# Ledger of designs, part 44: peptides against a protein of PDB entry 5KEZ

Target 1, 320 residues: chain A of PDB entry 5KEZ
Amino acid sequence: NVAIYNPFRPWWERYQPVSYKLCTRSGNEDEFRNMVTRCNNVGVRIYVDAVINHMCGNAVSAGTSSTCGSYFNPGSRDFPAVPYSGWDFNDGKCKTGSGDIENYNDATQVRDCRLTGLLDLALEKDYVRSKIAEYMNHLIDIGVAGFRLDASKHMWPGDIKAILDKLHNLNSNWFPAGSKPFIYQEVIDLGGEPIKSSDYFGNGRVTEFKYGAKLGTVIRKWNGEKMSYLKNWGEGWGFVPSDRALVFVDNHDNQRGHGAGGASILTFWDARLYKMAVGFMLAHPYGFTRVMSSYRWPRQFQNGNDVNDWVGPPNNNGVI

## One batch from the design tools (peptide; aimed at target 1 Q16 L115)

Design b2_p19_7_s1 (made by RFdiffusion4, then SolubleMPNN; from b2_p19_7, 9 letters changed)
Fold by OpenDDE base, seed 3:
Structure b2_p19_7_s1 (fold): chain B 320 residues (1-320), chain A 19 residues (1-19)
Amino acid sequence: as target 1 above (320 residues)
Amino acid sequence: EPGPGIDWSGLPGGPGIAP
């Protein structure tokens, strides 16, 4: 991915890929392979956050400022380490003036335009699908158990399906023969927009962002909410079917007031309430649960926004 | 340089344009 130095190595640089090389702040491919092996050997499975909707930001300077030194040029859409070129992006499909998503009520913009400037891959192209599948298959062959598909809301479900159809079975050294990768898709659906979580049910589980948002409201006792109202928690609250839901109290985005959920989201900053929420989530049968492991950073609020929301995990001069 | 790839539509205020 891009190595960002202003601000200094933010967490979100990981979501700006310039190649599919397994060479990042966390280590190289051999170290990753070693970790996956060690984890699998003790029954801990690895699920990779796969960033496949886009490459890096359109305004990032061309050069070799990346975690593995790969050259890239956002301006010309040149990512030779893949390789991608201008033919592999949706620049010509997006009809907005900026090239970015401007109206989230326009499903076509949401999927064909750039998410916050991130160069949008043309996932309709078999070439692009194949490059992504090759990346994911390499990970499968290493021994990962599945994937979180980042920014799934911004990809056409059919394009995702086409990629998934190219995937190998899981590595038989650790998984039963014929096992398929576990897929959960990040889809932010709090209602009110044309793109629905149900559009993605055919590909795997989806993130249920209403879970953390509503649970936070209840635990905080906002708007007169009571724990007793959780009697019909799950589908009774308008959530997706349990067998399609991946649930969580917070994620890295909404922990920072971004993505989805707003102020109701409970985080480790509210330790007591957070433990209550996580405890409830783990005890309740609804959905597939995900527990967040995060870190403290020096929060500085200006006009209601944390100006240090970019701060990544503890590191040694950028190396994690 | 572009900031994080955050879907601002998920904010309580509804859909928005990322800075």
Scores: peptide ipSAE 0.023, ipTM 0.661, DockQ to the pose 0.044
OpenDDE base, seeds 1, 2, 4, 5: peptide ipSAE 0.021, 0.021, 0.022, 0.023; ipTM 0.589, 0.607, 0.608, 0.666; seed 5 fails the geometry check

Design b2_p19_7_s2 (made by RFdiffusion4, then SolubleMPNN; from b2_p19_7, 9 letters changed)
Fold by OpenDDE base, seed 4:
Structure b2_p19_7_s2 (fold): chain B 320 residues (1-320), chain A 19 residues (1-19)
Amino acid sequence: as target 1 above (320 residues)
Amino acid sequence: EPLPGIWWSGLPGGPGIAP
């Protein structure tokens, strides 16, 4: 991914890929392979946060400032380490003036235009699908158990399906023969927009962002809500079917107050309530649970905004 | 620089978490 130095190595640089090389702040491919092996050997499975919707931001300077030194040029859509070129992006497909998503009520725009400037891959192209599948298959062959598909809302479900159809079975050294990768898709669906979580059920589980938002409201006792209202928690609250749900109290985005859930989201900053929420989540049978493991950062609020919301995990001069 | 996790019509709706 792009190496960002201003601010200094933010967490979100990880979501600006310039190659599919397994070479990041967390280590190189050999180290990753070693980690996966060690984890698998003790029954800990690895799920990769796969950023396949886009490459880096369109405004990032060209060069070799990347975690593995790969050259890239966002301006020309040149990512030779893949390789991708201008033919592999949706620049001509997006019809907005900016090239970015401008209206989230336009599903086509949401999927074909750039997410906040991130160069949008033409996932309709078999070439692009194959390059992504190759990346994911490499990970599968290493021994990962599945994937979180980042920004799935911004990909056509059919394109995702096409990629998934190219995936290998899981590595038989650790998984039963014929095992499929576990797929969960990040789809923010809080209602009010045309793209629905149900659009993605065919590909795997989806993130149920209503879960953390509503649970936070209840535990906070906002608007007179009571814990007793959780008696029909899950589908009874209008959430996606349990077998399609990936549930969580918070994630790295809404933990920072951005996006789905807003102020209702419980985080480790509110330790008692957070523990209650996580405890409830783990005890309740609804959905597949994900527990957030985060870190404390020096929050600095200016005009209601944390100017340090970019801060990534504890690191030593950028090395995690 | 873009924050990839923010993709909803309410943007910029955050931050909403109090210190």
Scores: peptide ipSAE 0.030, ipTM 0.676, DockQ to the pose 0.045
OpenDDE base, seeds 1, 2, 3, 5: peptide ipSAE 0.008, 0.023, 0.028, 0.030; ipTM 0.461, 0.686, 0.695, 0.712; seeds 3, 5 fail the geometry check

Design b2_p19_7_s3 (made by RFdiffusion4, then SolubleMPNN; from b2_p19_7, 9 letters changed)
Fold by OpenDDE base, seed 2:
Structure b2_p19_7_s3 (fold): chain B 320 residues (1-320), chain A 19 residues (1-19)
Amino acid sequence: as target 1 above (320 residues)
Amino acid sequence: EPGPGIFWSGLPGGPGLAP
């Protein structure tokens, strides 16, 4: 991914890829392979956050300022380490003046235009699908158990399926023969927009962002909400079917007030209420549960916004 | 030159930021 130095190595640089090389602030490919092996040997499975909707931001300077030193040029859409070129992006498909998503009520913009300036890959092209599949298959062959598909809302479900159809079975050294990768898709669907979580059920599980948002409201006792109202928690609250849901109290985005959920989201900063919410989630049978492991950072609020919401995990001069 | 930050569901204040 790109190496950002202003601000200094933010968490979100990870979501601006310039190659599919397994070479980041967390280590190189050999170290990753070693970690996966050690985890699998003790029954801990690894799921990779796969960023396949886009490459880096269009405003990033060209050069070799990346975690593996690969050259890239956002201006010319040149990513030779993949390789991608100008033919592999949706610049010509997006009809907005900025090239970015301008209207989230227009499903075509949401999927064909750039997410906050991130160069949008032409996932309709078999070449692009194949390059992504090669990346994911390399990870599968190393021994990962599955994937979180980042920004799935911004990809056509059929394009995702076309990629998934190219994937190998899981590594038989640790998984039963014929096992398929576990897939869950990040789709933010709180209602009110044309893209629905149900559009993606055919590809795997989806993130249920209503879960943390609504649970936070209840635990905080906002609007007269009571714990007793959780009697029909799950589908009774309008959530997706349990077998399609991945549930969580918070994630890295909404922990910072981004993405979905707003101020209702409970985090470790509200320790007592957070423990209540996480305890409830783990006790309740609805959905596949995900527990957050995060870190403290020096929050600095200005006009209600944390100006340090970019701060990444604890590091030694950029090295994790 | 710094690249854009990541805001899922659009820019700050967009529909995805509220329950």
Scores: peptide ipSAE 0.033, ipTM 0.718, DockQ to the pose 0.043
OpenDDE base, seeds 1, 3, 4, 5: peptide ipSAE 0.032, 0.030, 0.032, 0.033; ipTM 0.718, 0.716, 0.697, 0.727; seed 5 fails the geometry check

Design b2_p19_7_s4 (made by RFdiffusion4, then SolubleMPNN; from b2_p19_7, 8 letters changed)
Fold by OpenDDE base, seed 2:
Structure b2_p19_7_s4 (fold): chain B 320 residues (1-320), chain A 19 residues (1-19)
Amino acid sequence: as target 1 above (320 residues)
Amino acid sequence: DPLPGIDWAGLPGGPGIAP
């Protein structure tokens, strides 16, 4: 991914890929392979956050300022380490003046235009699908158990399906022969927009962002909400079917007030209420549960916004 | 229930190879 130095090595630089090489601030490919092996050997399975909707931001300077040292040029859409070129992006397909998503009520813009300047890959092309599949298959062959698909809302479900159809079975050293990778898709659907979580049910599980948002409201006792109202928690609250849901109290985005859920989201900063929410989630049978492991950072609020919301994990001069 | 064509053996607690 790109190496960002202003601000200094933010968490979100990891979501701006310039190659599919397995070398980041967390380590190199050999170290990753070693970690996966050690985890699998004790029954801990690894799921990779796969960023396949886009490459880096269009405004990032060209050069070799990346975690693997790979050259890239956002201006010319040149990513030779993949390789991608100008033919592999949706620049000509997106019809907005900025090239970015301008209207989230237009599903075509949401999927064909750039997410906040991130260069949008032409996932309709078999070449692009194959390059992504090669990346994911390399991870599968190393021994990962599956994937979180980042920014799935911004990809056509059929394009995702075409990529998934190219994937290998899981590594038989640790998984039964014929096992398929576990897939869950990040889709922010709180209602009110044309893209629905149900559009993606055919590809795997989806994130249920209503879960943390509604649970936070109840536990905070906002708007007269009571714990007794949770008697029909799950589908009774309008959530997706349990067998399609991945549920969580918070994630890295909404822990910072971004993405979805707003101020209702409970985090480790509100320790007592957060423990209640996580305890309830783990005790209740609805959905596949994900527990957040995060870190403290020096929050500085200005006009209700944390100006340090970019701060990444604890590190030694940028190295994790 | 799992999606058609997907084997969920890779899920935590599934029938993977025991340590």
Scores: peptide ipSAE 0.028, ipTM 0.570, DockQ to the pose 0.047
OpenDDE base, seeds 1, 3, 4, 5: peptide ipSAE 0.026, 0.017, 0.008, 0.019; ipTM 0.574, 0.559, 0.528, 0.610; seed 5 fails the geometry check

Design b2_p19_8 (made by RFdiffusion4)
Pose (drawn by RFdiffusion4):
Structure b2_p19_8 (pose): chain A 320 residues (1-320), chain P 19 residues (1-19)
Amino acid sequence: as target 1 above (320 residues)
Amino acid sequence: STHSQTLNNYWQAVFNAVY
């Protein structure tokens, strides 16, 4: 991924890919393979956060400021370490004047245009689908059990299916024959938008962002909500079917207060209420549960938004 | 404005400051 130095090494630089080499601030390929093997050998599975909608920001300076030293040039669309060229992006397919996503009532541009200027991969091309599949198959053979598909709302459900069609079964040393990767797609669907999370049920589960937003408001006793109202918690509150939901109280993104749910999201900063919300979630049968494990940062709210929400993991001059 | 539009504007402002 791009090594971003202003601000200093933000957590979200990891969502701007430069190549598919397994080489990050978290470690190299040997350390990654070692982790996956050791965890599988004690029965704990690894799920990978797959950033496949885009490469890095279109305004990022060319050079080798990358976590493995790989060269890249966003202005010329050259990512030779993959390789990707200008033919591999949606510049000619997007219809907005800016080339970015401008209107979320237009389902097409949400898919074909740049998300906040991030170079949008042409996922309809077999070559691009093959390069992504090669990356995910490398991970599957190492032994990962599934994927979080980042920014799934900005990918066509069919393009995702075409990529998944190319995946190997899970490593037969650890998983039964014919096992398929566990897919959960990050789609923020709070209603009121043309894209529905149900559009993605053919590919795997989806993140149910309504879950934590509603649970936070209820536990905080905001907006007239009471815990007694949780008697019909689940699809009774308009959530996706339980067997398609990946649920959580907070995630790495919206724990910073700017996300789906804003200030209602309970986090480790609100430890007493947070424990209660996690407890309710873990006790209730709805959904497959994910628990957050975080790091502290110097929160500094100005106008209800944290100006330090970009701060990366604890580090000594960028070394985690 | 849609929820996603609000988020998008938020991130656009961040990236305009960065790039």

Design b2_p19_8_s1 (made by RFdiffusion4, then SolubleMPNN; from b2_p19_8, 11 letters changed)
Fold by OpenDDE base, seed 5:
Structure b2_p19_8_s1 (fold): chain B 320 residues (1-320), chain A 19 residues (1-19)
Amino acid sequence: as target 1 above (320 residues)
Amino acid sequence: MTYNQKLYNYYKSYYNSVY
């Protein structure tokens, strides 16, 4: 991914890829392979956060400022480490003036335009699908158990399916022969927009962002909500079917106020309430549960916004 | 506009439109 120095190595630089090489601030491919092997050997499975909707931001300077030292040029859409070129992006399909998504009520914009300036891959192209599949298959062959598909809302479900159809079975050294990767898709569906979580049920599970938002309001006792109202928690609250739901109290985005759920989201900053919410989630049978492990950072609020929301995991001068 | 600011604007707008 790109190495960003202003601000200094933010967490979100990881979501701006310039190659599919397995070398980041977290380690190299050999170290990753070693980790996966050790985890699998004790029954701990690894699921990769796969960024396949886009490459880096269009405004990032060209050069070799990346975690693996690979050259890239966002201006010319040149990513030779893949390789991608201008033919592999949706610049010509997006009809907005800025090239970015401007209207989330336009499903075509949401999927064909750039998410906050991130160069949008042309996932309709078999070449692009194949390059992504090669990346994911390399991980599968290493021994990962599945994937979180980042920014799935911004990809056409059919394009996702086409990629998934190219994937290998899981590594038989640790998984039963014929096992398929576990897929869960990040789809932010709070209602009111044309793109729905149900559009993606055919590809795997989906994130249920209403879960953390609604649970937060209940635990906080907002709007007269009571714990007793949770007696029909799950589908009774309008959530997706349990067998399609990936549920969580918070994630890295909404923990910083930049995700679905707003101020209702409970985090470790609200320790007591957060433990109550996580305890309830783990005790209740609805959905497949995900528990967050995060870190403290020096929050500084200005006009209700944390100006240090960019701060990544603890590091030593950029080295994790 | 920074990455974080763009995301913040989107999610704030979306949340306010629904809740």
Scores: peptide ipSAE 0.315, ipTM 0.855, DockQ to the pose 0.072
OpenDDE base, seeds 1, 2, 3, 4: peptide ipSAE 0.068, 0.305, 0.301, 0.124; ipTM 0.663, 0.850, 0.852, 0.675; seed 4 fails the geometry check

Design b2_p19_8_s2 (made by RFdiffusion4, then SolubleMPNN; from b2_p19_8, 11 letters changed)
Fold by OpenDDE base, seed 2:
Structure b2_p19_8_s2 (fold): chain B 320 residues (1-320), chain A 19 residues (1-19)
Amino acid sequence: as target 1 above (320 residues)
Amino acid sequence: MTENEKLYNYYKAYYNKVY
């Protein structure tokens, strides 16, 4: 991914890939392979956060400022380490003036235009699908158990399926022969927009963002909400089917956020309420549960915004 | 503005710092 130094190595640089090399601030490929092996040997499975919707931001300076030193040029859509070129992006397909998503009520824009300036990959192309599949298959062969698909809302479900259909079975050294990777898709669906989480049920589980948002509201006792209302928690609250849901109290994004879906979110900053929420989540049978392991950072609020919300995990001069 | 759009606007603030 891109290496950002202003601010100094923010967490979000990780979501701006310039190659599919397993070479990041977390270590090199050999170290990753070693970690996966060690984890698998004790029954801990690894799921990779796969960023496959896009490459880095269109305005990032060209050069070799990346975690593995690979050259890239966002301006010319040149990512030779893959390789990708201008033919592999949706620039000509997106019809907005800016090239970015401008209207989330237009499903075509949401999927064919750039998410916040991130160069949008042409996932309809078999070449692009194959490059992504090769990346994911490499991880599967190393021994990962599955994937979180980042920004799934911004990919056509059919394109995702086409990629998934190219995936290998899991490594038989640790998994039963013929096992398929566990897939869960990040889809932000709080209602009110044409793209629905149900559009993605065919590919695997989806993130249920209503879970943390609503649970936070209840535990905070906002708007007259009561714990007793949780008697029909799950599908009874309009959530996706349990067998399609991945649930969580918070994630790295909304842990730093505010506003719709953010203000109600419980985090470790509210330790007592957070423990209640996590405890409830783990005790309740709805959905596949994910527990957050995070860190504190020196928050500094200016005009209601944390100016240090970019701070990544604890590191030693950029090395994690 | 939908609830989803509000979230994406928040995320946009992170990525725009690179530009």
Scores: peptide ipSAE 0.056, ipTM 0.758, DockQ to the pose 0.680
OpenDDE base, seeds 1, 3, 4, 5: peptide ipSAE 0.035, 0.042, 0.041, 0.056; ipTM 0.717, 0.735, 0.736, 0.747; seeds 3, 5 fail the geometry check

Design b2_p19_8_s3 (made by RFdiffusion4, then SolubleMPNN; from b2_p19_8, 11 letters changed)
Fold by OpenDDE base, seed 1:
Structure b2_p19_8_s3 (fold): chain B 320 residues (1-320), chain A 19 residues (1-19)
Amino acid sequence: as target 1 above (320 residues)
Amino acid sequence: MTENEKLYNYWKEKMNKVY
């Protein structure tokens, strides 16, 4: 991914790929392979956060300022390490003046225009689908068990399906023959927008952002909410079907106070309430559960906003 | 504005600051 130095190596640089090389601040491919092997050998499976909707930001300077030193040029849409070129992006498809999503009530813009300036891949093209599938298949062959598909809301479900249809079975060294990768898709659906979580049920599970938001209000006893109301927790609260839901109390976005769910989201900063919420989530049978593992950073609030919400995970081992 | 739109607008502003 791109190496951003101002601010210094923020967490979100990881979501700006310039190649599909496994060479990042998290480690190199050998280290990753080693981790996957060790984890699989003790029954711990790995699911990769796959960024396949886009490449890096449109305004990032061209050059070799990336975690693996690969050259890239956002201005010309040149990513030779893949390779991608100008033919592989939705520049001509997006009809907004800025090239970015301007109206989230327009599903076409949401899927064909740039998310916050991130260069939007033309997932309708078989070439692009194949390059992504090659990346994911490489990971599958290493031994990963599945994927979180980042920014799935911004991809057409049919394009996702086309990519998934190209995927290998899981590595038979650790998984039963014929096993398919576990897929869950990040779709932020709190209502009020045309794109629905149900649009993606055919591809796998989807993130249920209502879960953490509503649980937060209940645990906080906001708006007269009571724990006793959780008797029909799950579908009874208007959530997606249990077999399609991936549930969580918080994620990396909303634990910083700016993501889906607003101020109701419980995080490790509210330790007692957070433990209650996580405990409840793990005890309740609804959905596939995900527990957040994060880190502390020096929060600095200005006008109600944490100006240090960019701070990435600690890294002092010399990894670029 | 939807909550999702607010989120993306926020991140857009942050990214534009870096660019």
Scores: peptide ipSAE 0.093, ipTM 0.768, DockQ to the pose 0.890
OpenDDE base, seeds 2, 3, 4, 5: peptide ipSAE 0.025, 0.029, 0.061, 0.086; ipTM 0.664, 0.672, 0.759, 0.763; seeds 3, 5 fail the geometry check

Design b2_p19_8_s4 (made by RFdiffusion4, then SolubleMPNN; from b2_p19_8, 12 letters changed)
Fold by OpenDDE base, seed 4:
Structure b2_p19_8_s4 (fold): chain B 320 residues (1-320), chain A 19 residues (1-19)
Amino acid sequence: as target 1 above (320 residues)
Amino acid sequence: MTENQKLYEYYKARMDKVY
């Protein structure tokens, strides 16, 4: 991914890929293989956050400022380490003036235009699908158990399916023969927009953002909410079917005071309430649970926003 | 404004610092 130095190596640089090489702040491919092997050997499975909707920002300077040193040129859409070229992006397909998503009530914009300047891959192309599948298959062969698909809302479900259909079975060294990768898709669906979580059920589980938002409200006792109202928690609260849901109290975005869920989201900063929420989540059978493991950072609020929300995990001069 | 729109604005602001 792009190496960003202003601010200094933010967490979100990981979501600006320039190649599918396994060289990041966390280590190289050999180190990753080693980690996966060690984890698998003790029954801990690895699920990779796969950024396959886009490459880096369109305005990032060309060069080799990347975690693996790969050259890239966003301006010309050149990512030779893949390789991608101008033919592999949705620049001509997006009809907005800016090239970015401007209206989230327009599903075509959401899928075909750039997410905040991030170069949008043409996932309708078999070439692009194959390159992504190759990347994911490489990870599968290493021994990962599945994937979180980043920004799934911004990809057509059919394109995702086409990629998934190209995937290998899991590595038989650790998984039963014929096992398929576990897929969960990041889809923000709190209602009010045309794209629905149900659009993606065919590909795997989806993130249920209503979960953390509603649970936060209840635990905080906002709007007269009571714990007793959780009697029909899950589908009874309008959530997706349990077998399609990946649930969580918070994620890395809303933990920083932004994104889906609003102020109701509980985080480790509110330790007591957070423990209550996480405890409830783990005890309740609804959905596949994800527990957040995060870190403290020097928060600095200005106008209600943390200006240090970019701060990544503890690191040694950028290396984690 | 939807929660997703809020997220978009947040990401935009974040990316503008890089560009």
Scores: peptide ipSAE 0.063, ipTM 0.762, DockQ to the pose 0.846
OpenDDE base, seeds 1, 2, 3, 5: peptide ipSAE 0.038, 0.056, 0.039, 0.027; ipTM 0.726, 0.754, 0.734, 0.657; seeds 3, 5 fail the geometry check

## One batch from the design tools (peptide; aimed at target 1 D309)

Design b2_p20_1 (made by RFdiffusion4)
Pose (drawn by RFdiffusion4):
Structure b2_p20_1 (pose): chain A 320 residues (1-320), chain P 20 residues (1-20)
Amino acid sequence: as target 1 above (320 residues)
Amino acid sequence: SFSQSYNNYWASKWRPAQAA
């Protein structure tokens, strides 16, 4: 991923890929393989956050400011370490004047245009699908059990299916024969938009962002909500079917207060209420549960938004 | 919409960082 130095090494630089080499601030390929093997050998599975909608920002300076020193040039669309060229992006397919996503009532541009200027991969091309599949198969053979598909709303459900069609079964040393990767797709669907999370049920589960937003408001006793109203918690509140939901109280993004749910999302900062919300979630049968494990940062709210929400993991001069 | 607001939020954070 791009090594971003202003601001200093933000957590979200990891969502701007430069290549598919397994080489990050978290470690190299040897350390990654070692982790996956050790965890599988004690029965704990690894799920990978797959950033496949885009490469890095179109305005990032060319050079080797990358976590493995790989060269890249966003202006010329050259990512030779993969390799990707200008033929591999959606510049000619997007119809907005800016080339970015401008209107979320238009399902097409949400898919084909650049998300906040991030170079949008042409996922309809077999070559691009193959390069992504090669990356995910490398991970599957190492022994990962599934994937979180980042920014799934900005990918066509069919393109996702075409990529998944190319995946190996899970490593037969640890998983039964014919096992398939666990897929959960990050789609923020609070209603009122043309894209529905149900459009993605053919590919795997989806993140149910309504879950934490509603639970936070309820536990906080905001907007007239009471815990007694949780008697019909689940699909009764308009959530996706339980067998398609990945649920959580907060995630790494919206714990910073700017996300789906804003200030209602309970976090470790609200420890007393947070424990209650996590407890309710873990006790209730709805969904497959994910628990957040975080790091502290110097929060600094100005106008209800944290100007330090970009701060990366604890580090000494960028070393985690 | 939520996504529109969310997008604008990130454009205000990421675009300057990309250009920096």

